# Peptides against a protein of PDB entry 3PUK, part 203

Target 1, 227 residues: chain A of PDB entry 3PUK
Amino acid sequence: ERGLKSVVWRKIKTAVFDDCRKEGEWKIMLLDEFTTKLLSSCCKMTDLLEEGITVIENIYKNREPVRQMKALYFISPTPKSVDCFLRDFGSKSEKKYKAAYIYFTDFCPDSLFNKIKASCSKSIRRCKEINISFIPQESQVYTLDVPDAFYYCYSPDPSNASRKEVVMEAMAEQIVTVCATLDENPGVRYKSKPLDNASKLAQLVEKKLEDYYKIDEKGLIKGKTQS

## One batch from the design tools (peptide; made by RFdiffusion4, then SolubleMPNN)

Design b2_p25_8_s4 (from b2_p25_8, 8 letters changed)
Fold by OpenDDE base, seed 3:
Structure b2_p25_8_s4 (fold): chain B 227 residues (1-227), chain A 25 residues (1-25)
Amino acid sequence: as target 1 above (227 residues)
Amino acid sequence: ENEELEKKLLNGESIDTKKLKEEEE
């Protein structure tokens, strides 16, 4: 499959699974709501088995300890997901797994990152950010993970104007991550509606793409890696 | 591609990858 799904899977395989792979070692994988949808969209169980994943669990669920196994956390950088991780490793008595590998789907705010470092740094073997904040649907179709995007973008209520801008910014950022994943700098096209939402979003995307590729050309890599 | 994975995990189930593989085949 040559579509977006294949590209996304290859990125996850390289950035996450290959990065923490050890021969003969099996891991438990913890997913949140977003990463569950993400992996479901672009892989099969056979793929995960080949990558050394024996058990997959929801990070939000109260799970029983498996102290002899290492855990792979593939999660979004949200307070909810981070708090669940911290409950797994926050105390010696509460340590559910042997060690943790953490891969965030996007930029992790410093506040969350510092909270992790302060609480359970000794249990973390790897902490890395990857840039996948979208769900591939078809070869060239994807869904953005922006909460309430539809509501705010199409709300006629002027009181939502500020929030609409925030949502559009988040959407634009995620579209740029798609382009980065595909290693493409496409021209942005849109169809005009009575509301200039498409035009505004297009402008934001174009600006962010320019910024991204300027940085990339300089050989600068965005991301936090904790050893 | 894997609707069962999504459904089970979002419902709070623990997934054995070997078992689910067999269901996919």
Scores: peptide ipSAE 0.330, ipTM 0.865, DockQ to the pose 0.647
Fold by OpenDDE base, seed 4:
Structure b2_p25_8_s4 (fold): chain B 227 residues (1-227), chain A 25 residues (1-25)
Amino acid sequence: as target 1 above (227 residues)
Amino acid sequence: ENEELEKKLLNGESIDTKKLKEEEE
């Protein structure tokens, strides 16, 4: 069973592909490191072909212009990915594609958004944020996109304490996005060895879940669901 | 998992979905 993978794919299909689909139109899709892993985890080439994707390329790499085709950027809201996009559309002479659809995997900071708007607004047909910042591994298993999480969480060095908190915050935020994706308010379960990292993370998750469901799209507070 | 997709993109390759589909089937 691939329950979580199926859910993630369904979300991407609805939020990204269906959103920009035009009958008979093919697009080039640009992926970054995270979205490469994400799509690789939950779809096949057949799926992407059915969604009207003819070519897939890494946004970080130099690419040949295909000026007659529109590009679908499915990327993380990072300076690196945004800078690559800006190079594709920042000047008329450097315009690689006909137009762009941009879908960010998470909240895009205003600074980055404004930078895009200022330089490339005429080339952008769609810009949307979606909430997928995790990689599904199994039916109910996922990996968070938090670099060096293990190192900082389990580091005995007190100098890493501040960074540990930042990492845990990021992890908690991503877990909440999973819950949002699944439309679930789970009961949090954890084991607290060798350190209390799991307890701390659980507390952060619980707090963020409370905040999320209090101000969700329906304005409802949902009860606890499955863990 | 689509390991081929990940591998090719990490290598900086441009992927033709039609061609790769045929390889997956």
Scores: peptide ipSAE 0.361, ipTM 0.875, DockQ to the pose 0.712
Fold by OpenDDE base, seed 1:
Formats: structure tokens, sequence, C-alpha cells
Structure b2_p25_8_s4 (fold): chain B 227 residues (1-227), chain A 25 residues (1-25)
């Protein structure tokens, strides 16, 4: 019954928690808005405890230093989240935590990555990008995290046309992320609507899926899966 | 869905996983 949620959790467990696990070590976990929603959607507090997380805090909030503990930053690659991280470790004299493990939910732009490297490289033990840009709702339902997607997709204002394309591209990318997470190459289906948004999105998804599964992360060619 | 986790974090609370587990049991 937790099909998508369980898959997402398994991915997070493997890509994040197992990656930074050290025997007998507890960590403080820092979450942003997106990862808070993400973890809340697919795990229980007991799960996090089992993964060696003793304290969970919001990265955006003021936090007391715990200098003896390592911090696990599971955050989106946004300027806001990165800036909060930098505040924790940017001071040469006052680090909030002993060290940092950083896991981004998506590709981190070079600009942000370089900013981190320039200021906090010595404090970072791990920096990894994972590919989870969606929130699982039900076993087969997910919500895309694309700001103002609805507004731009359905805006009658021609001035929004360029932004609409960007939003559609972002949505398509996130759908591909879901497919990659589920290890599925679905046949894309859509219902035609007057604005052809569904058709356009479907085409983008198909193209991206084709590119993705031409050569997967393991160098394997995968066939289409009916879903 | 762990609504409590989300609510607490959004409110800026620090969550002790051990304590919360005990409260949930």
Amino acid sequence: as target 1 above (227 residues)
Amino acid sequence: ENEELEKKLLNGESIDTKKLKEEEE
C-alpha cells in the first residue's frame, strides 16, 4: 500500500542515511521546507531514530550550537538553504556542529556549490546530490514541487508564455525523477485539453525519458515499462 | 504521513526523536 512512499524512503535511506552512517554515531539532521515535507510523507519518527538521527531541526530557524555532534543536512539546492548552511559553518571561529554531511535533493548549481567550497570545504565530510524532487502522497500519487506551475500553465497572458515553457520543463524533469526513482520507463499517457498543456508535458516527458533510458546511470539500456 | 513532524519543524521546534518515539508509543 505504500508503493511510492516506500520506494522514496528506501532511496533516501540508501542514498543519505546509509551513505553517512557510522557505527555508534548519532547525528543532528537539518531539514528545509521541502525535505521536511518529503520525510514527513514517507517515514515515521521511529525510522529516523533507527537511522541514527537524534535531533531534527529546521535549517531556517535559529539553532543552538551542538559542537560535539555532526550534522546531516538534507536540503534542497536553493540559495536559502545553502545560506543557512553557510551561516552554520562560515564563521572560522564558531561552527555550530562538528562537521557536516550534505545531501541535496537535486542537482546543485555550480554557483551554490562553489560558494560552499569556498567557505566551508574543511567542515564538509560528504556532499552528494540525490534525485528526489517530488512529494509522494499515496502509493501511486505524487506532487510536483514546481512553484506557480498551475498559474503559468493556465495563464491566458501571452507574457507568461516563456515562463510556462520553463515550468513545463521543470515539471517534466520531476516526472522523470519519479520514474528514475521507481526504476520505470513508462509509456506516457495523457488526456487532451484545450490548452494542450497535457500534450506538451507528455512530449517533454517522453523526450526526457528517452534520453534518460538510452544510457542509464549504470550504462544499461532499459526498455519501456507499461504503467 | 507524519503531520506532527512537519508541524513541529515548521514551528521552529527542535525535535528529539527519542522523546517523540516515547510519546507515540
Scores: peptide ipSAE 0.363, ipTM 0.875, DockQ to the pose 0.749
Fold by OpenDDE base, seed 5:
Structure b2_p25_8_s4 (fold): chain B 227 residues (1-227), chain A 25 residues (1-25)
Amino acid sequence: as target 1 above (227 residues)
Amino acid sequence: ENEELEKKLLNGESIDTKKLKEEEE
């Protein structure tokens, strides 16, 4: 039985590193805040070295060009991370790296994807979405990357209702990515509380799980499992 | 090691994986 950390690492290794691996080639890897935490939680520096990563840098910082090397962007599909990528390759004369491989941790909205296509398509050798939007803490423990989730979900202020919905949607999406990573279709369980937050989240998760397994590449529809 | 990596990167530092390996040997 493999812990969640090992499962996540195996997923990243297969979906990202193996996908862009070339014998004898070293790459610079660019990480954002989320993927920094993600990799730190599930791998060692030696693991990254074995995968052909020579330099790791924060995508948000001002970086010096290394024009002879290809860059591996492992980033979240956010406007901030995408904008940083666009700065690296948006100008033909100011490319920081030789080429780019982009791996998003989740579904990239069409609006962001279109921006990338419009400005940097010639520099991109690979663009792929993977389904890892959580941070493994222990063998069966993970943290969702949803800022201020607690505040909005439990805010007594009615003005936060719209934001609460957005937060719940994000949490539901991340839970689905966990299930996808573990190859499980869980029966959703929740505790009844004065607020319908748990029920609403459960409904969102169930809906998204259904959608995911309907479109599963392997055509596998699994029954409900307990996890 | 992992915590140090996270802290360094979040602080905007560049990590050289080869250099770190050599320092550990």
Scores: peptide ipSAE 0.331, ipTM 0.856, DockQ to the pose 0.812

## One batch from the design tools (peptide; made by RFdiffusion4, then SolubleMPNN)

Design b2_p26_3_s1 (from b2_p26_3, 8 letters changed)
Fold by OpenDDE base, seed 2:
Structure b2_p26_3_s1 (fold): chain B 227 residues (1-227), chain A 26 residues (1-26)
Amino acid sequence: as target 1 above (227 residues)
Amino acid sequence: MNPLALKNPLEFDPNAEYPSGTVTFP
C-alpha cells in the first residue's frame, strides 16, 4: 500500500499540476506557510521542476513583478493568503504576474471568493478547491496546522470557548480532507477522557464526513468503511 | 523558458517542534 505521502502527492499532481499544465509553459508557484509544509512533506524540488514550476515564492513576501510569467497559487483559503493574492492582482497596471491559477487547500468561504471575483476575475484562469488541508508525516500519520489549536483546545479560560469552536471546526474540516484523500468514510473512535475535546471533534468530523460524501465531486454516497 | 533558481526552498522538518498550532494524529 502506498504511504499517505505518495497518495497526497498524486492527488496534488492530478488536481493542481495536471489541471493547469500547458506544454512548454513554466509557472511561478506561490505558497503560503501551510502549503510550503505540505509540499515539503510529500515531494522534492525536482518533482516541482518536472511539473513546470520554475520558481517558488512565498506569498507573504514582497516580490518583484514577473509580468511575463503565469503564477500558480497553491494556498490556504485564509484572509491573509487571499489578501496577498489580491495585492498581486488588485491593480490592472500593477499586476505581479501575467495570470493566476488558484488552488485552495480547502473550501474557500464565499466572502473571500466573492472578494476575489470582484477584484481579480479577469486575471484568473483557474480557481479550484482541492481539499488537502493536512500534512502527511508518515505512511499512517498526519498533522494539522491550525493556528493556536493547542492553546484554544486546552485553555482553561472560558472566554476562549468561541475560539475553541472555530478551531475545532477547522480541525474537523482538515481531518475530513484526509478521509477524502484516502477515499474513506471511517468510523470515528476517540478517547473521551480527560477532556471532551476528542468527543466534540469526533462529532464534528462525523457530521462533516456525511456532508462531504453527500456532495462529493462524483455525487456518490459512500457508506462507512471499517477502520 | 528556462528554469530559474528557486528563491524559497521548501523546508520541512518532521521532527521539528512547531508552534502551538500543530496537531499530530497517528
Scores: peptide ipSAE 0.006, ipTM 0.362, DockQ to the pose 0.054; fails the geometry check
Fold by OpenDDE base, seed 3:
Structure b2_p26_3_s1 (fold): chain B 227 residues (1-227), chain A 26 residues (1-26)
Amino acid sequence: as target 1 above (227 residues)
Amino acid sequence: MNPLALKNPLEFDPNAEYPSGTVTFP
């Protein structure tokens, strides 16, 4: 069985690096918190060098302009990461890089996408979504990076019920991205006691898997490739 | 431009701030 880390790396290599690769061209890569963890889990710096990445920068930090180089943004579709991207290209006179390739780790909301389109469309060479919203820990183990997941799932406060549902939906979506990455539709097993959280999450995952594969069978997974 | 090695290697921080769930596949 192919280890989860190797599968994730191959998916990133194919979906991101191969998509924007030009022979002899080096790029600066911009990462956020999640993608830093993700890449750290499945590759080495030497691997990134082989893919034509000369420098890795944190998108949240102030960075010196390198106007002669293109930038590869591998980031989460969050307001924070998008806002940092927009700062790099928002001013016509003060672009930090020559052009941008953007790869989101998940579905980018229309609100964020429209914000990017309105401000920076001329600077963007690629904008794609990939479905990797998890971190591979071991060959058969992954982690979900959902803020406050533990708190809302295990909070005894009834007022957190609605937030718990939102968190569970987010977790379920991330689990589906694991299955999609592995090209598997697994049966979900859970422990029903002492809390029903595992059962609820399992049901959400099963439902989302069904929806995902129904869409895939219909060939309708239109990755929003904007050329 | 010659590739520059990162001063700080990309390392996964197990002490990440966000509570995370772990799933193991059989």
Scores: peptide ipSAE 0.007, ipTM 0.356, DockQ to the pose 0.091
Fold by OpenDDE base, seed 5:
Structure b2_p26_3_s1 (fold): chain B 227 residues (1-227), chain A 26 residues (1-26)
Amino acid sequence: as target 1 above (227 residues)
Amino acid sequence: MNPLALKNPLEFDPNAEYPSGTVTFP
């Protein structure tokens, strides 16, 4: 299988499963809301079995202890997911699993890391960040040819504000061209933090898509293909 | 159709409770 999904799966396989694999050892895997969606987008249950996962559990749900097995936590670095992990290992007498391997999808704040270290350090065999904070789509991946886009979008210099707008407009035009080429009128989604750049770009794209399909040769406004 | 419907969802029950010491295989 070729494409973004296969790339993401290979990254997870290398960064998570190969890192903690032991021959003949089975693990229980704990997922949160995001990682459930992530894995569902790029693998099947059979793939996870091949990687030594026997059971998948939701970290937010109550679970029976399996004290003889190690647990693989593939979770987002959020207070909610971390608190659920801490409940599994908070008491020496009440540990749900033999030991833990923790893989965060993104940067774990020092406050959360220190909380884990203070309470459960002896139970943890691995704690790593793998930097996969997106869900791969079955859409084609395109690169945009906009010179110096990174510099102008992230420049702290106010003198670059006008150039930033020009770059944003150019990027929006290219995205609309891709949509037009594919005959699609998608809903635009974006991550709001840490900067408003994605929001601004999304608004430009939405506006330009509306304008494009209003002027289309058939005089028909194409409905949203994806919302 | 929920536009967020995953084409390749994992086939597991997120609400399932597994008894202590149980290993499940498909």
Scores: peptide ipSAE 0.007, ipTM 0.373, DockQ to the pose 0.023
Fold by OpenDDE base, seed 4:
Structure b2_p26_3_s1 (fold): chain B 227 residues (1-227), chain A 26 residues (1-26)
Amino acid sequence: as target 1 above (227 residues)
Amino acid sequence: MNPLALKNPLEFDPNAEYPSGTVTFP
């Protein structure tokens, strides 16, 4: 059985490293909080070296320019990470790196994408979404990094209902990325008691899975693979 | 080009508390 970690690493290797690989070229890799955890969960430093990464930097920290090297940004599509990228390339004269390859872990909202386009288009060699928004823990276990998910899902306060929906949507999206990574279209099972949270989340996941496989690049509909 | 030492080591603390959910596949 291929462990989830191995599958995730293989997907990252294919979608990110192989996509921007140039023979004999080393890159600086910029990571955010999520992608640091993600890579830490599924690879070793030696693996990154083999993929042509010479240095890893935290995107949130101040960094010295290395203008002769290209940068690989493997980041989440968040305002914080995008703003840090924009600081690196927003000024033509003050670019920290030679060029950028950007790989988002999930769908990048148009608002963020437009900010990038408006400021840094000439510096970007690649900009892709790879749809890995989870952290593999074990062979069949992953975690979702959704802020305040527990609070909003289990809050008895009706005023949190709208936020609960947003959180559930985010979790559902992340679960779909797991399924996509595994190339599976599972039947979703849940316990409906004592709260309806699991049922709501399951419905969201099912809907998003259907949408994902209906609109895939090949126009293929993948049947349910498991329950 | 020779690789440089990584300035920021990859570290994940499995015991860290994150505001996240965990899912296990059947």
Scores: peptide ipSAE 0.007, ipTM 0.365, DockQ to the pose 0.093; fails the geometry check

Design b2_p26_3_s2 (from b2_p26_3, 7 letters changed)
Fold by OpenDDE base, seed 4:
Structure b2_p26_3_s2 (fold): chain B 227 residues (1-227), chain A 26 residues (1-26)
Amino acid sequence: as target 1 above (227 residues)
Amino acid sequence: SNPLALKNPLEFDPNAEYPSGTVVFP
């Protein structure tokens, strides 16, 4: 099935599991709220087992050390998730695991990255960004993870205008990650609503798509696709 | 061989709340 879920799984398999795979090695995988939902939407526990994952744990919860095993952190680049990681490997605490592979679902802010680097760089075997910041629902449906998006987008209060722009940018970025995951450059369409939110979002998406495909990892320009 | 028992099995919950902002590709 060429559904969005299968494409997302394939990308995760390639970008995360294949990247850190070692024959005969089992890992503990640490997930946060977003990545738990993400994996739950596109794979089964049996799939993770096949990828060498023996245990899945929530990064936010207290966990017992398993010092003989390496840990795979598949997490969002948030202060909360990063802080939990730092508790596991930080210089001030005993390491919970043998080593860490970190895969962020999106670009990690420099502040967070520097904090990680300063505290536990020697424990990190990999640190990559894979740009999957959405939840696949159906074949062509995904959910954006943007807090308070509805409130700020539809707030009549002009004081929220700046926050609305931030939300719009976050939404646009996530949409672009979907397109990148699908390897598509769609023509952006929007329905006119009483508010100009749709048009603004469309413009942001178009701009980001152009930037992405002009300066993609391969330096290739991909034409518009019909989605 | 798997050195540990599987903990916290990952299952899709169709009734789970997902963040707002569902988008459908045309």
Scores: peptide ipSAE 0.007, ipTM 0.338, DockQ to the pose 0.109; fails the geometry check
Fold by OpenDDE base, seed 2:
Parts: structure tokens; sequence; C-alpha cells
Structure b2_p26_3_s2 (fold): chain B 227 residues (1-227), chain A 26 residues (1-26)
């Protein structure tokens, strides 16, 4: 049985690198905080070189233009990452790169997507959403990247209830991406004490799994798995 | 078989037994 890291790498290779690969072409890859952690968890720099990546840059940093090279943006669909992309391509005269390939780690909200289309459509060669919003640590262990998740989930302050719900929804979505990546529809188990967070999160995950497996990426209906 | 375990922000109990094909919320 292949470890989660290898599965994640294979998914990224297929969904991102193979999708935009052009023989003899090198790209600059732009990463955000999440995708930096993601790639660091499942590959080496040598692996990225083999995929045609010559340089990795942090999308949040001010970078010098390399106008002769195309850029591969592997980023989270967040306002922060999108805004950084828009700064790179927002002005016709000030494009940092020759063109862009964009791969989002999750569903990109229509508001962000429309903003990109309106500003940078001519510079974009590819825009795709993939379904990887987790960090593999061990064969069966993963972590989530949801800002302030710990704080809101464990906050005793009732004023945080609305934000807690948003965080839990985001966590549930990311957990489903693990299942999708592994091609599994698992059972869900949780501890009910001391907090009800696990129960609530479990319910969200179950619902999202049901929705996801109505039609998978290949149009197949899947039942519960026992892997 | 090992379950899929949520570690952050929740960590699973490695000593607990779970059915195969399970996502565990501690």
Amino acid sequence: as target 1 above (227 residues)
Amino acid sequence: SNPLALKNPLEFDPNAEYPSGTVVFP
C-alpha cells in the first residue's frame, strides 16, 4: 500500500505538471505558504527539476520580472494569493512573466475567478482547480491548513461561533480532498467528548463525501470503501 | 488497517482501534 505522500505527489504530477508540460520548456513556479508546505512534504527539489521547474519563488515576495519565462502558479484560491498573481499580470506593460499557468489547490470562488478573468485572461494559458488541500505527514496521517482553526475550534467565546462554523466547513472540505485523493469513501468515527467539534466535523465530512461520490471525476458512482 | 487520521488541529489516539476505511476525529 502506497503511503499518502506518494499518492499526493502522483496526484500533483498528473494534475499539475503533466497538464502543463511542454517539452524543452522550463517554468518558474510560484508557491504560497500552503503549497510550499505541501510540496515540501511529498517531493524534493530534484523531483521538481525533473518536472521542468527551474526556480521556485514565493508568490508573496516582491520578485524581479523574468519576462522570457512562463510561470506556473500552484496556489491556494485565497484573496491573498490571487492578489499577488494579479500584481504580476495586472498591467500589460508590467507583466513579470511571459504567461501563466494557474493551478488552484481547491475550488476557486467565482468572485476570485471573475477577478482573474477580467484582469489577466490574455496572459493565462491554463487555469485548473485540483483537489488537494491537505499536508501529508505519514502514510495515514495528514494535516490541514485552515487559518486559526485551533483557536476557533477550541475557543470558549460564543462570539466566535460563526467563524468556528466557517473553519469547520473548510476543514471538512479538506478532509474530503484526502478521501478523493486516495479514492476512498470511508466510514467516519469520532470522540464525542470533551467537545462536540469532532461530531460536528464528522457530520460535515459525511455529507460532503456523499455529495462528492454521487459523481466522481470519471462520472462513476462509488459506495463506501473498507480500505 | 490504519485509519486516515486527522492530526491538525485534532490529533487521533494512536492506541485506539478503528475499523479499516475510517476517518478518525479524536
Scores: peptide ipSAE 0.033, ipTM 0.333, DockQ to the pose 0.050
Fold by OpenDDE base, seed 1:
Structure b2_p26_3_s2 (fold): chain B 227 residues (1-227), chain A 26 residues (1-26)
Amino acid sequence: as target 1 above (227 residues)
Amino acid sequence: SNPLALKNPLEFDPNAEYPSGTVVFP
């Protein structure tokens, strides 16, 4: 069986690199914290060179303009990453790159999307969501990128109950993106003791999987993956 | 058996046997 890393790389290659590839054209790629970890987990610099990426830059850092080159933004749909993008293209005189291709790792809220459209629409050649919001570790192991997940899941403070729900929702969403990436509708198993966290998370995942696979991207109903 | 397993905050048990196509919450 192909490892999760190879599946993730293949998805990124198809959804991002192949989508914006032009013969003989090199691009600068801009990454945020999450996508840096993501690419580091599933590819090498040599792989990126083969895909037409000459340089990788951190979107959060101040960067010198390279006005003759197009930029590929592979970033999370966060206010921080979007604001950094807007700084690169917000002024006609201060454009850092020739044009932008934007690929979000997840659903971009309308508020952020509208902000981009209002300020930088003329500079954008492509804007897509690719739905990859997890870090592959091993063949069938991944890590979630949910800040403070441990704290809220195991907090004895009842005042954190609402935050725990938000964290659980975010975790469930990321698990579903893994399943979608693997094209699987798996069975869910969990340990219910000593805490109910695993049970709650499992229920959220099951619900989201059900919703996702009611109608797939092709309008087909997918059954559960056979065990 | 080839499960999908979560790491951080949930630890994966590599010695556990699960059916293929299973998401495991240890």
Scores: peptide ipSAE 0.045, ipTM 0.380, DockQ to the pose 0.051; fails the geometry check
Fold by OpenDDE base, seed 5:
Structure b2_p26_3_s2 (fold): chain B 227 residues (1-227), chain A 26 residues (1-26)
Amino acid sequence: as target 1 above (227 residues)
Amino acid sequence: SNPLALKNPLEFDPNAEYPSGTVVFP
């Protein structure tokens, strides 16, 4: 069986690098906090060089313009990352790069997408969602990028109940993306602890898996994975 | 195959036995 890290790398290679590859062309790649962790978990700098990436830059930092090179933005669909992108391309006189390829790790909200479209559509050669919103740790272990998940899941404060639901929904969605990435429709199990968090999350995941696998990429229904 | 496990905030117990093809929420 192939480890989760190799599967994630293969997905990124096919969905991002192969999608924008041009023979003899080098790109600058812009990463945010999440995608830095993601790539660090599943590849080396030598792998990125083989894919035509010459330099990696942090999207949050001020960077010198390299106007002759195209930029590959591999970023989360967050207001912070999008705002940093817009600073690079929002002004005709202040474009940092020749053009942009944008690959979001998850579904980009319409509000953010429209903001990008309105300000710098002419600079964008590609905009795609690749649906990888988790960090592979080991062959069968992953972590989620859900801010303050621990705080809200374990908070005894009733005022945090609504936020807890939002966090659990986000976690469930990311878990389903792992399953989708692995092309699996697994059984879901949980351990009962003093809190019902595991049970609630399991139910959300099962529901989302059912919805996702009603129609696969080929329009087929996928059965449960038993292996 | 081995189960998939979630970390943060849920911790995975690598010594626990689970059915093949399972996503585990410890």
Scores: peptide ipSAE 0.025, ipTM 0.336, DockQ to the pose 0.053; fails the geometry check

